# Peptides against a protein of PDB entry 5NXQ: the designs that were tried, part 24

Target 1, 114 residues: chain A of PDB entry 5NXQ
Amino acid sequence: EIQIPVSMAAEEEYLRSKVLSELLTDTLENDGEMYGNENEVLAALNGAYDKALLRLFASACSDQNVEKALSLAHELKQDRALTAAVKISERAELPSLVKKINNIREARYEQQLK

## One batch from the design tools (peptide)

Design b1_p22_1_s3 (made by RFdiffusion4, then SolubleMPNN; from b1_p22_1, 10 letters changed)
Fold by OpenDDE base, seed 4:
Structure b1_p22_1_s3 (fold): chain B 114 residues (1-114), chain A 22 residues (1-22)
Amino acid sequence: as target 1 above (114 residues)
Amino acid sequence: SEAAKRQKLLEESEKIIDEELS
């Protein structure tokens, strides 16, 4: 079995999941097609997408690249993914990043209330 | 070492990811 570097695998999965998620969303919005499993597929794709991003996020944290880590966090879709990012930031001993990610979460909560 | 710390972070991060995104 061929071993793929973590960063490379994460980037590949991120791109794949992002593209597929967008395509599925566009299809539902533009064509109105329903196959009965769109929500399940979309959820799975979003999960894979965020997982891949979080691996990139962890890599950025390991490099102490806070700006890159923060930019990646903004791309996360699910709240639970932001939670993971906070935990990772804590392990990386990056308190400023923790605060900024929590701000992202709070901002999203505010948007949901509107 | 710094390399060891980075590796440990990556390993712990994988566990966190699995925990939150499982």
Scores: peptide ipSAE 0.710, ipTM 0.960, DockQ to the pose 0.821
Fold by OpenDDE base, seed 1:
Structure b1_p22_1_s3 (fold): chain B 114 residues (1-114), chain A 22 residues (1-22)
Amino acid sequence: as target 1 above (114 residues)
Amino acid sequence: SEAAKRQKLLEESEKIIDEELS
């Protein structure tokens, strides 16, 4: 069995999930052609998207590439994904990254209050 | 080794991802 490097596999899944998520979102906003299960589909796609991103994030952390890791964290959609990113950063012993990701999360909380 | 540390991080990260996103 052929084993694909983690980074390559993650990149493929990220791109696929990102495209599908964006296409579905655009379709719902412009056409409204999906009914009944659109929220479930979006949730599933967002989950896959964030999982893929987090794998890339972990790879960046393993390379101690804080700037790349932070950029990836900004692309995360779900709060629970940011929580995962914080935990990964802690395991990677990158406290500056932990703080910056927490700032992202706090900023999003503030936006929800408005 | 550094290689071992990197691999361990990736393995732990997968567990974290499953914990939060599954």
Scores: peptide ipSAE 0.710, ipTM 0.960, DockQ to the pose 0.814
Fold by OpenDDE base, seed 5:
Structure b1_p22_1_s3 (fold): chain B 114 residues (1-114), chain A 22 residues (1-22)
Amino acid sequence: as target 1 above (114 residues)
Amino acid sequence: SEAAKRQKLLEESEKIIDEELS
């Protein structure tokens, strides 16, 4: 029996989810359709991707590695994932990180309005 | 202890992740 370190396991999940998400995204962009459930599959993959990232994010916060945490937050895709990151940062008592992540969210909101 | 704080954060984070991404 082999036990994989938590950080390594999280990284593996992140990489897997990232690859699958990218492949699906590319397919949809090129073909416009997949199997009739492409949107559902994409949502699921994006969810898995962000979950994996958030676990890495939490790990970084636990290490008080604000720079790494912020870098990971920039890679999050969904707004609800950013919300999670804010909440995690609050629990970690990192107010500066909270502010910076909220700035990311604000910037994305502005982009969506254009 | 610092180790205890780290572990607590990880546990709370998992709950937050599930709440937002479920």
Scores: peptide ipSAE 0.710, ipTM 0.960, DockQ to the pose 0.799
Fold by OpenDDE base, seed 3:
Structure b1_p22_1_s3 (fold): chain B 114 residues (1-114), chain A 22 residues (1-22)
Amino acid sequence: as target 1 above (114 residues)
Amino acid sequence: SEAAKRQKLLEESEKIIDEELS
């Protein structure tokens, strides 16, 4: 069996999850429902999407590419994924990135309150 | 080494991802 490099595998999974998430979102916007479990399906897709992104994020951190890491963090959908990104940034000893990701989280909290 | 540090980060990151997104 052919082994795919981690980065390539992560990117493939990200693209797949992103496409499926977008298709599902569009379907829900147009039809309003899908098989009666659309929320569960969407949550599962979002989970896979964020996992793939976080692997790319970790790779960027390992390359000390803070700007790329930050741009990826902005694409994360779930708050728990941002938490993971913070933890990864801490392990990578990138305190400036930690602060910027926390700013993203705070901004989303503020948006939800309004 | 730098390579070892990068690999360690990736391994720890995978654990973090599994922990938060399980």
Scores: peptide ipSAE 0.710, ipTM 0.960, DockQ to the pose 0.815

Design b1_p22_1_s4 (made by RFdiffusion4, then SolubleMPNN; from b1_p22_1, 8 letters changed)
Fold by OpenDDE base, seed 5:
Structure b1_p22_1_s4 (fold): chain B 114 residues (1-114), chain A 22 residues (1-22)
Amino acid sequence: as target 1 above (114 residues)
Amino acid sequence: SSMEKREKFLKESEKIIEEELS
C-alpha cells in the first residue's frame, strides 16, 4: 500500500485548502452570494487552511527552524490560528518565536483599529 | 529517542490545533 509522508500530506492539504479558500474568496468578491452559505464555507476553508499550516508550523518548530516557522505563521489567516501557533511555540520552547508571533497578532490588531 | 520526542510533540501540537480551530 502506498503511504504518503505526513509532511507531504500536510503540504498537500495546505495547498488544496489555500487554493479553495482563495477561489471562494474571489468568487464571493466577484459574484456575491451564491447559495446562502458562503460565509460558512469560507470559514470552514479558512479553518482547514490554517490547520494545515499549523501542522507545517509544528513540524518546523520540532526542527527548531524558527525562520520557517515564522514564515508559516505569517501565512495564518485567523487570530485563533496565531494563538495556536503561540501555544505550539511555547511547547517547543521557542520564546523568541512566541514573541514574534505575538507581534504579528498585535500588528493585525492595530490594522483592524485603523 | 529523537523520533519519539518529535512524534509526541506533533501529537500534542495537533491537540492544540484542534482545540483552537475546532
Scores: peptide ipSAE 0.707, ipTM 0.957, DockQ to the pose 0.797; fails the geometry check
Fold by OpenDDE base, seed 4:
Structure b1_p22_1_s4 (fold): chain B 114 residues (1-114), chain A 22 residues (1-22)
Amino acid sequence: as target 1 above (114 residues)
Amino acid sequence: SSMEKREKFLKESEKIIEEELS
């Protein structure tokens, strides 16, 4: 069995999930054809995507790389993923990052109301 | 050690991830 470093595994999963999510999105927007469960598949892919991102996020936090962590947080799609990022940031004792991620969440909420 | 602390942090983070996104 081939062993893969945790960081590499996380990046691989992120890239895979991102590509699949984008392909699915493009198909829905441009072709309108899927297997009949487009929304379910998209949700599953988004979940995997955000999970992978959060693992990278946690790694960045452990490295005290706030800028990298913040950039990753901006790429998160689901609000619940932002919640996870906040919790991780709190445990990493990065209050400035917590504040910035909460700002992202608030901004998205305000945008939805417009 | 620093490596041990990092590993522990990552494990705890994984629990958070699974809790929020499972």
Scores: peptide ipSAE 0.706, ipTM 0.957, DockQ to the pose 0.807
Fold by OpenDDE base, seed 3:
Structure b1_p22_1_s4 (fold): chain B 114 residues (1-114), chain A 22 residues (1-22)
Amino acid sequence: as target 1 above (114 residues)
Amino acid sequence: SSMEKREKFLKESEKIIEEELS
């Protein structure tokens, strides 16, 4: 069996999940297909996407690369993924990153209120 | 070692990811 480095595997999974998520989104917006399971499929794809992204996020945190970590956090879709990012940042002892991610979360909450 | 610390951190991070996105 051929083993792929963890970082490369994470990047590949992220890209795959991102592409599939975008394709599904486009299909739902333009065609409305998927025979009644659109939301379930979308949720599954979003989950996989955020998981892959968070693994990249964790890697960035381990490198103490706050800027890269923050840019990745902005790409997260689900609020629960942001929660995970906060927890990871706390364990990485990056309080500035924690604050910035919480700001992202708060901003999204404000948008939902509108 | 630094490698061991990184590995441990990534493993713990994976647990967080699975916990929140399970």
Scores: peptide ipSAE 0.706, ipTM 0.957, DockQ to the pose 0.799
Fold by OpenDDE base, seed 1:
Structure b1_p22_1_s4 (fold): chain B 114 residues (1-114), chain A 22 residues (1-22)
Amino acid sequence: as target 1 above (114 residues)
Amino acid sequence: SSMEKREKFLKESEKIIEEELS
């Protein structure tokens, strides 16, 4: 068995999850339905997607690469994933990144309020 | 030591990820 670096494994999982999530989303938009469990499947895929992305995010934080980390944070889908990103940023002692991620969260909350 | 610190950070981050997204 070939051992793959954590970052490379995360990238592979991210890409896989991203493709599947997008395909399912497009199908729902075009056809309107699948098998009655669409929301559950999408939630599961979004979870895997955000997990993989957060692992890349953590790697960027460890490198003190704030710009890369922020770019990755913008790709996160779930609010709870943004919460994780904030916590990781705090552990990395990157207060500027914490502020920027909180701004992303606030912007999304405002969108929900219409 | 630097590699060890990075590895420790990544492990701690994984715990955070699992905590929020489990």
Scores: peptide ipSAE 0.702, ipTM 0.957, DockQ to the pose 0.802

Design b1_p22_2 (made by RFdiffusion4)
Fold by OpenDDE base, seed 3:
Structure b1_p22_2 (fold): chain B 114 residues (1-114), chain A 22 residues (1-22)
Amino acid sequence: as target 1 above (114 residues)
Amino acid sequence: AEEEEREAFLEDAEKIIEETFS
């Protein structure tokens, strides 16, 4: 069996997770299905979604594509995922990206205070 | 050498990801 490149595998998982998350969200909002376990299901899907994005993010960092990496970081949903992106950026020795991602986190913190 | 470093970086990134969502 051939090894699939990280970026390709991550893109496939990202697209799959994104579509599934959106479909489930629409179903829960419009049809009220899966009552009683929405939070657990959505959390699991969001986790898978962010994990896939972070793998794409890491790939972009490895390519020294800061703009693509930053764009991907904006798509992250969970704060813990942004923290992971910062750590990955530090490992990639991209301090400008670290600062920009921290700005995203700070902006979201301020919004949560409203 | 560069490819090896890239692979090592991606492995480190994967560890960070797995630890984040463990």
Scores: peptide ipSAE 0.701, ipTM 0.951, DockQ to the pose 0.766
Fold by OpenDDE base, seed 4:
Structure b1_p22_2 (fold): chain B 114 residues (1-114), chain A 22 residues (1-22)
Amino acid sequence: as target 1 above (114 residues)
Amino acid sequence: AEEEEREAFLEDAEKIIEETFS
């Protein structure tokens, strides 16, 4: 049995989810033909994308690489994922990162109001 | 000890992630 390191597996899943999400988005924007469950597929892909990204985020936190962790947080798409990132940051005892991620959330809320 | 702490953290993080997407 070939074992894949956790970090490598997370990276692979992130890349896969990202590519598929982008392809699906491009198809909707440029082609318009889908299988009939476009929204469901997108939701699933976004979930997988953020989930994989959060694992990378956690890894960065464990390495005390705050800058990398923050950059990853900016790539998160869903608000629930940002909330998870905050919780992970709190567990990592990185209060500065917590504040910065909360700023990301607030900024997105403000954008939604415009 | 540091590695053990790191693994414990990652385990906790995984639980948070799983709870988020459950």
Scores: peptide ipSAE 0.703, ipTM 0.951, DockQ to the pose 0.879
Fold by OpenDDE base, seed 2:
Structure b1_p22_2 (fold): chain B 114 residues (1-114), chain A 22 residues (1-22)
Amino acid sequence: as target 1 above (114 residues)
Amino acid sequence: AEEEEREAFLEDAEKIIEETFS
């Protein structure tokens, strides 16, 4: 059996999850209707999306590609995912990245309060 | 050695991810 490289699999899952998440979000916002478990499905997709991103993020960290890592962090949707990114950055011993991601979190906190 | 450390890091990262979404 042909095995898909981990990085390729992660990117594929990211793209798939991103598209589906966007489609479901648009459906909820534009049509206001879905059938039953809309929020659960969306949450699951968002989770999968962020998980895939975090794997790419970790890969970028391993390559010491801080700019790519930071760019990926900006694409994370959930606060818990940003927290994970901070932890991963700490493990990677990239304190500058840690600080920048924490700034993202703080900025989002402020926006949520508005 | 560095490659092994890289793989170990990625494994640790995966654990963090799994714990986050458990």
Scores: peptide ipSAE 0.704, ipTM 0.951, DockQ to the pose 0.878
Fold by OpenDDE base, seed 1:
Formats: C-alpha cells, structure tokens, sequence
Structure b1_p22_2 (fold): chain B 114 residues (1-114), chain A 22 residues (1-22)
C-alpha cells in the first residue's frame, strides 16, 4: 500500500469535499428541490471540508508560514473550525495569527447580526 | 529534535481537530 503524506491526503479530501459541497449547493439553488436531508448532508460535507483545511492549516503553522495559514483560515466555513484554528495557532505560539483569526470570527459575527 | 517537536505539534493539532468534530 502506498502511503501518502498527511498534507497531501488533506488536500485530496479538501478538494473532494469542496467539489461535492458546491455541486449539491448549486443543485438546490437551481432545482429548488427538497429531499428532507439537504441541510444534514451539507453540514457533513462542510465538516469534512473544514477538517481537511485545518490539517493543511496545522501544516502551514508547523512551517511557521503565517501568510499561508491565514489564507487557509479565510477558507474555513464553520465558526467551530475557526475556533480550532485559534487553538492550533496558540499551540504554535503564533500570537499574530491568533489575533488575525479572531478578527475573521468577529467580522462573521457582525454579518450574522445583519 | 526539531523534527520531533514538529511531529508533536501536528499530533496536538490533530487532537484539537478531532475534538472539534467529535
């Protein structure tokens, strides 16, 4: 069995989940059909998507690549994923990244209130 | 030592991720 590095595996899962999530979303927008479990399916896909992104995020942090890490954080969809990114950044001892990710969270909170 | 610390960090990160999506 061929072993794939963690980062490469994460990229594969990220791309797969991203494509599937987008296709499902587009289908719902275009057809307007409800099957009763669309939100659950989307949530599951978003979970897998963010999970894969966070692994890439952790890899970037391990390389002390703050710019790449921040770019990845912007792609996260769920608030809980951003919280995880903050925790990972704290473990990496990157306070500047912590602040920037918290700014992303605050901005999204403001959007939710509108 | 540097590689060992990096691996330890990635392991901790994985735990955070797993806890988030448990």
Amino acid sequence: as target 1 above (114 residues)
Amino acid sequence: AEEEEREAFLEDAEKIIEETFS
Scores: peptide ipSAE 0.701, ipTM 0.951, DockQ to the pose 0.875

Design b1_p22_2_s1 (made by RFdiffusion4, then SolubleMPNN; from b1_p22_2, 10 letters changed)
Fold by OpenDDE base, seed 4:
Structure b1_p22_2_s1 (fold): chain B 114 residues (1-114), chain A 22 residues (1-22)
Amino acid sequence: as target 1 above (114 residues)
Amino acid sequence: SSEEKKKEFLEESEEIIEETFA
């Protein structure tokens, strides 16, 4: 049986989800056609993408690598994922990271209002 | 140990993640 380290598994899933999400987005933007369930597929891919990112985020937090954790948080797409990142940061006892992630959330809220 | 604490942290984080996307 082949054993895959947790970090490698998370990275692989992230990359896979990212590539698929980008391909789907490009198809919608450039070709203007997709399967009838394109929105559902995109949502699922976004979910998988953020889920994988959060695992990498948690790993970075465990290593006390705040800069890496923050960079990963910026890559998160969904607000619920940012909320999860805040919770994880709190458990990691990284208050500075909590503040920075909340700033990301606030910035996105303001952008949506424009 | 520090490794045990990291393991526990990652497990708790996984629970947060799973709950978020349930």
Scores: peptide ipSAE 0.713, ipTM 0.956, DockQ to the pose 0.779
Fold by OpenDDE base, seed 3:
Structure b1_p22_2_s1 (fold): chain B 114 residues (1-114), chain A 22 residues (1-22)
Amino acid sequence: as target 1 above (114 residues)
Amino acid sequence: SSEEKKKEFLEESEEIIEETFA
């Protein structure tokens, strides 16, 4: 069995999940062809997408690349993923990144209230 | 070593990720 480097695997999975998520979203926005399980499929795709992003995020944190990590955090879709990013940032001992990610989360909460 | 610490960090991060989406 051929093993792929973790970073490459994560990027590949991210791209795959992103493309599939976008395709599904576009389909749903344009008289979707799916019936009965659209939300479940979308949730699964979003989960895979965020998981892949978080792996890239962790890699960026390990490199102490705060800017890259923050950029990746902005791409996260689910609140639970942001929470995971905070946890990872804490383990990486990057308090400034923790603050910035929490700001992202708070901003999204405020948007939901509007 | 620094490489070992990074490996451990990534493993811990993976656990966080897996728990998040379990």
Scores: peptide ipSAE 0.713, ipTM 0.956, DockQ to the pose 0.780
Fold by OpenDDE base, seed 2:
Structure b1_p22_2_s1 (fold): chain B 114 residues (1-114), chain A 22 residues (1-22)
Amino acid sequence: as target 1 above (114 residues)
Amino acid sequence: SSEEKKKEFLEESEEIIEETFA
């Protein structure tokens, strides 16, 4: 049995979750049809998506690749995921990244209020 | 070693991730 490296597995899961999440979202938005469990499925997919991203984010932090880490943070969908990214950044001792991610969170909060 | 520290960091990060989505 071939063991897939963790980083490759994370990338694969990210791509898979992203595609499926987008497809489901498009279906709900464009067709407006609800069959009962679509929201739960979407939530699960979004969770998996953000988990995968956060693992990539952590990897980027470990490489001290702040630019890549920040780019990944922008792709996070859920606020709780951004909070996790802040925590991870703090553990990585990357205060500039912490500030930038908090700015992302603040911007999203303001947008959600509108 | 540096590699060991990175490994520990990734493990800690995984714990944060799991806690976030628990």
Scores: peptide ipSAE 0.713, ipTM 0.957, DockQ to the pose 0.882
Fold by OpenDDE base, seed 1:
Structure b1_p22_2_s1 (fold): chain B 114 residues (1-114), chain A 22 residues (1-22)
Amino acid sequence: as target 1 above (114 residues)
Amino acid sequence: SSEEKKKEFLEESEEIIEETFA
């Protein structure tokens, strides 16, 4: 068995979960079918998606690559994932990144109020 | 030492991630 680096494993999970989430979402939008558990399934997929992204995010932070880290943060779907990204950024001692991620969170909160 | 610190950071980050989605 070939050992895969953590970053590569995260990328694989990200891509897989992204594709599955998009396919399921498109199916619901196009067919209008309700199965009762679709929201739960989507939540689970979104969780896996964000989890994978956060691992990539942590890797970028470890490289002090703020631009890459910020780009990844924009792809996060859940607020709790953004909160995690802030915590990771704080541990990485990247205050500028912390500020930028908080701006993303604030912007999303404003959208929810509309 | 730098690689060790990076490893420790990634481990700490993993703990944050796991706690977030627990």
Scores: peptide ipSAE 0.713, ipTM 0.956, DockQ to the pose 0.782

Design b1_p22_2_s2 (made by RFdiffusion4, then SolubleMPNN; from b1_p22_2, 8 letters changed)
Fold by OpenDDE base, seed 5:
Formats: C-alpha cells, structure tokens, sequence
Structure b1_p22_2_s2 (fold): chain B 114 residues (1-114), chain A 22 residues (1-22)
C-alpha cells in the first residue's frame, strides 16, 4: 500500500474537499432545485475542507512560513476555522500572524453586519 | 522549529483542529 505523508494527505484532502465543495455549489446554483440534503452535504464538505486547510496551515506555521500560513488562512470558510488558526498561530508564537488572522475575522464580521 | 518541538506543535494543532470540528 502507498504510504502518504501527513502533509501530502492533508493536501490531497484539501484538494478533494475543495473540488467537491465547488462542484456542489455550482450544481445548486445552476440547477436551483433542492433535493433535501444539499445543505448538510455542503456543510460537511466545508468542514472537511477547513480541517484539511488547517492541517496545512499548521504545517506552514511549523516552518515559520507566515506568508504561506496567511494565504491558507484566507482560504478558510468558517469562522470557527479562523479561530482555530488563531490558536495554532499563538502556539507557534507568531503574533503578527495572529493579528492578521484576526483582521480577516473582523473584516468578515463587518461584512455580515451589512 | 526543532524536530521535537515541531512534533509536539503539530500534535497540539491536530488536537485544536479535532476539538474545533467535534
């Protein structure tokens, strides 16, 4: 059996989740019909997507690659995932990254208030 | 990061991730 490193596994899961999430979203937008569980499936996919991203994010933090970590954080969809990214950044002792991720979070809050 | 520190960090990060989506 093929042994896949953790980082590669995370990347694979990220890409898979991203593609599936996008396909589902596109299908819903184009078809416009509800079949009963699309939202639940989308939520599950979004969760898996963010989980995979966070693993990549943690890897980037471990490399002290702030730029890569930040770019990954921008791809996170859920607020809870951003919160997790902040926690991970704190443990990585990257205060500048913490601030930048909090800025992302605040910006999204402001958008939701409109 | 130093190897041992990195290992511990990644483990703690995984714990954070699991708790976030539990």
Amino acid sequence: as target 1 above (114 residues)
Amino acid sequence: MEEEKRRKFLEESEEIIEETFA
Scores: peptide ipSAE 0.717, ipTM 0.963, DockQ to the pose 0.751
Fold by OpenDDE base, seed 3:
Structure b1_p22_2_s2 (fold): chain B 114 residues (1-114), chain A 22 residues (1-22)
Amino acid sequence: as target 1 above (114 residues)
Amino acid sequence: MEEEKRRKFLEESEEIIEETFA
């Protein structure tokens, strides 16, 4: 049995989810077709996207690669995903990364209020 | 981190991820 490394599996899923999300978005923008389930599809794709990123994030944390982990955190779309990243960072004993991710969350909250 | 710690860390991270999107 061949085990696929977490980083490779996550990257594959990330790329797949990213491509599908972009294709769907482009189709809706260019064709203007609405079927009533687009939001559900996008939510599912965004979920898969963030899940894949978080797995890459965890891998980066395990390597003590704070810079890479932070860059990945910036790519997360959902607030719940950022919360997960904080939890993962705490378990990785990377307090500086925890603070930086919380700063990302705070910045997004402020932007949403404007 | 060492191999055993890495394994456990990644497993715990996966649990966090699954719980987040459950």
Scores: peptide ipSAE 0.708, ipTM 0.962, DockQ to the pose 0.791
Fold by OpenDDE base, seed 4:
Structure b1_p22_2_s2 (fold): chain B 114 residues (1-114), chain A 22 residues (1-22)
Amino acid sequence: as target 1 above (114 residues)
Amino acid sequence: MEEEKRRKFLEESEEIIEETFA
């Protein structure tokens, strides 16, 4: 079976998921049309997007590249993905990154209250 | 991160990711 490097696979999936998610979101926002399982499709795309990002995030952590990892974390959409990023950061023994990601999560919680 | 630790780390990270989106 053909093996693709993890980083390459993650990048391709990220780009694909990002583009499709944005296009579908824009369509729904602009046209206001609802057809069938559009919400489910969006959820799936967002999931794939965050999953791909997390793989890139893990790679950055393995390189001890905190700045790159943090940048990627800011791009995560779902709270569960941020939680995963925290877990990954802990295993990478990057406590400063853990704190910063938790700050991102807290900030998003506060914004939801406004 | 040394190669062996990196490999294990990435494997564990993948498990976290899979569990998150299961």
Scores: peptide ipSAE 0.712, ipTM 0.963, DockQ to the pose 0.740
Fold by OpenDDE base, seed 1:
Structure b1_p22_2_s2 (fold): chain B 114 residues (1-114), chain A 22 residues (1-22)
Amino acid sequence: as target 1 above (114 residues)
Amino acid sequence: MEEEKRRKFLEESEEIIEETFA
């Protein structure tokens, strides 16, 4: 049996989680409220989505591919995931990436205040 | 990144991820 590399497995999970998250969001927006635990389902899906992205992010950092890492960081949904990305970037000794991710966090915070 | 350092980095990153979503 073929063993899938960690990066490929992360990509598969990312795509799956992304599709499911988008489908659920579209359903809520277009077909009305899902009676039940839609918020819990969304949280779970977003969590899985961000986890998969962060694994790809870490891989990019290990390759010192700052551009790819930054692109992935922009796709992160949760603030806690951005915080994790900062920590990972610090461990990778990529200070420019740290600053850019913090800028993303600050921008999102400012938008929430408006 | 050197292979051994890369392995350790990815392991530590996984720990950060798991702690974030615990």
Scores: peptide ipSAE 0.712, ipTM 0.963, DockQ to the pose 0.755

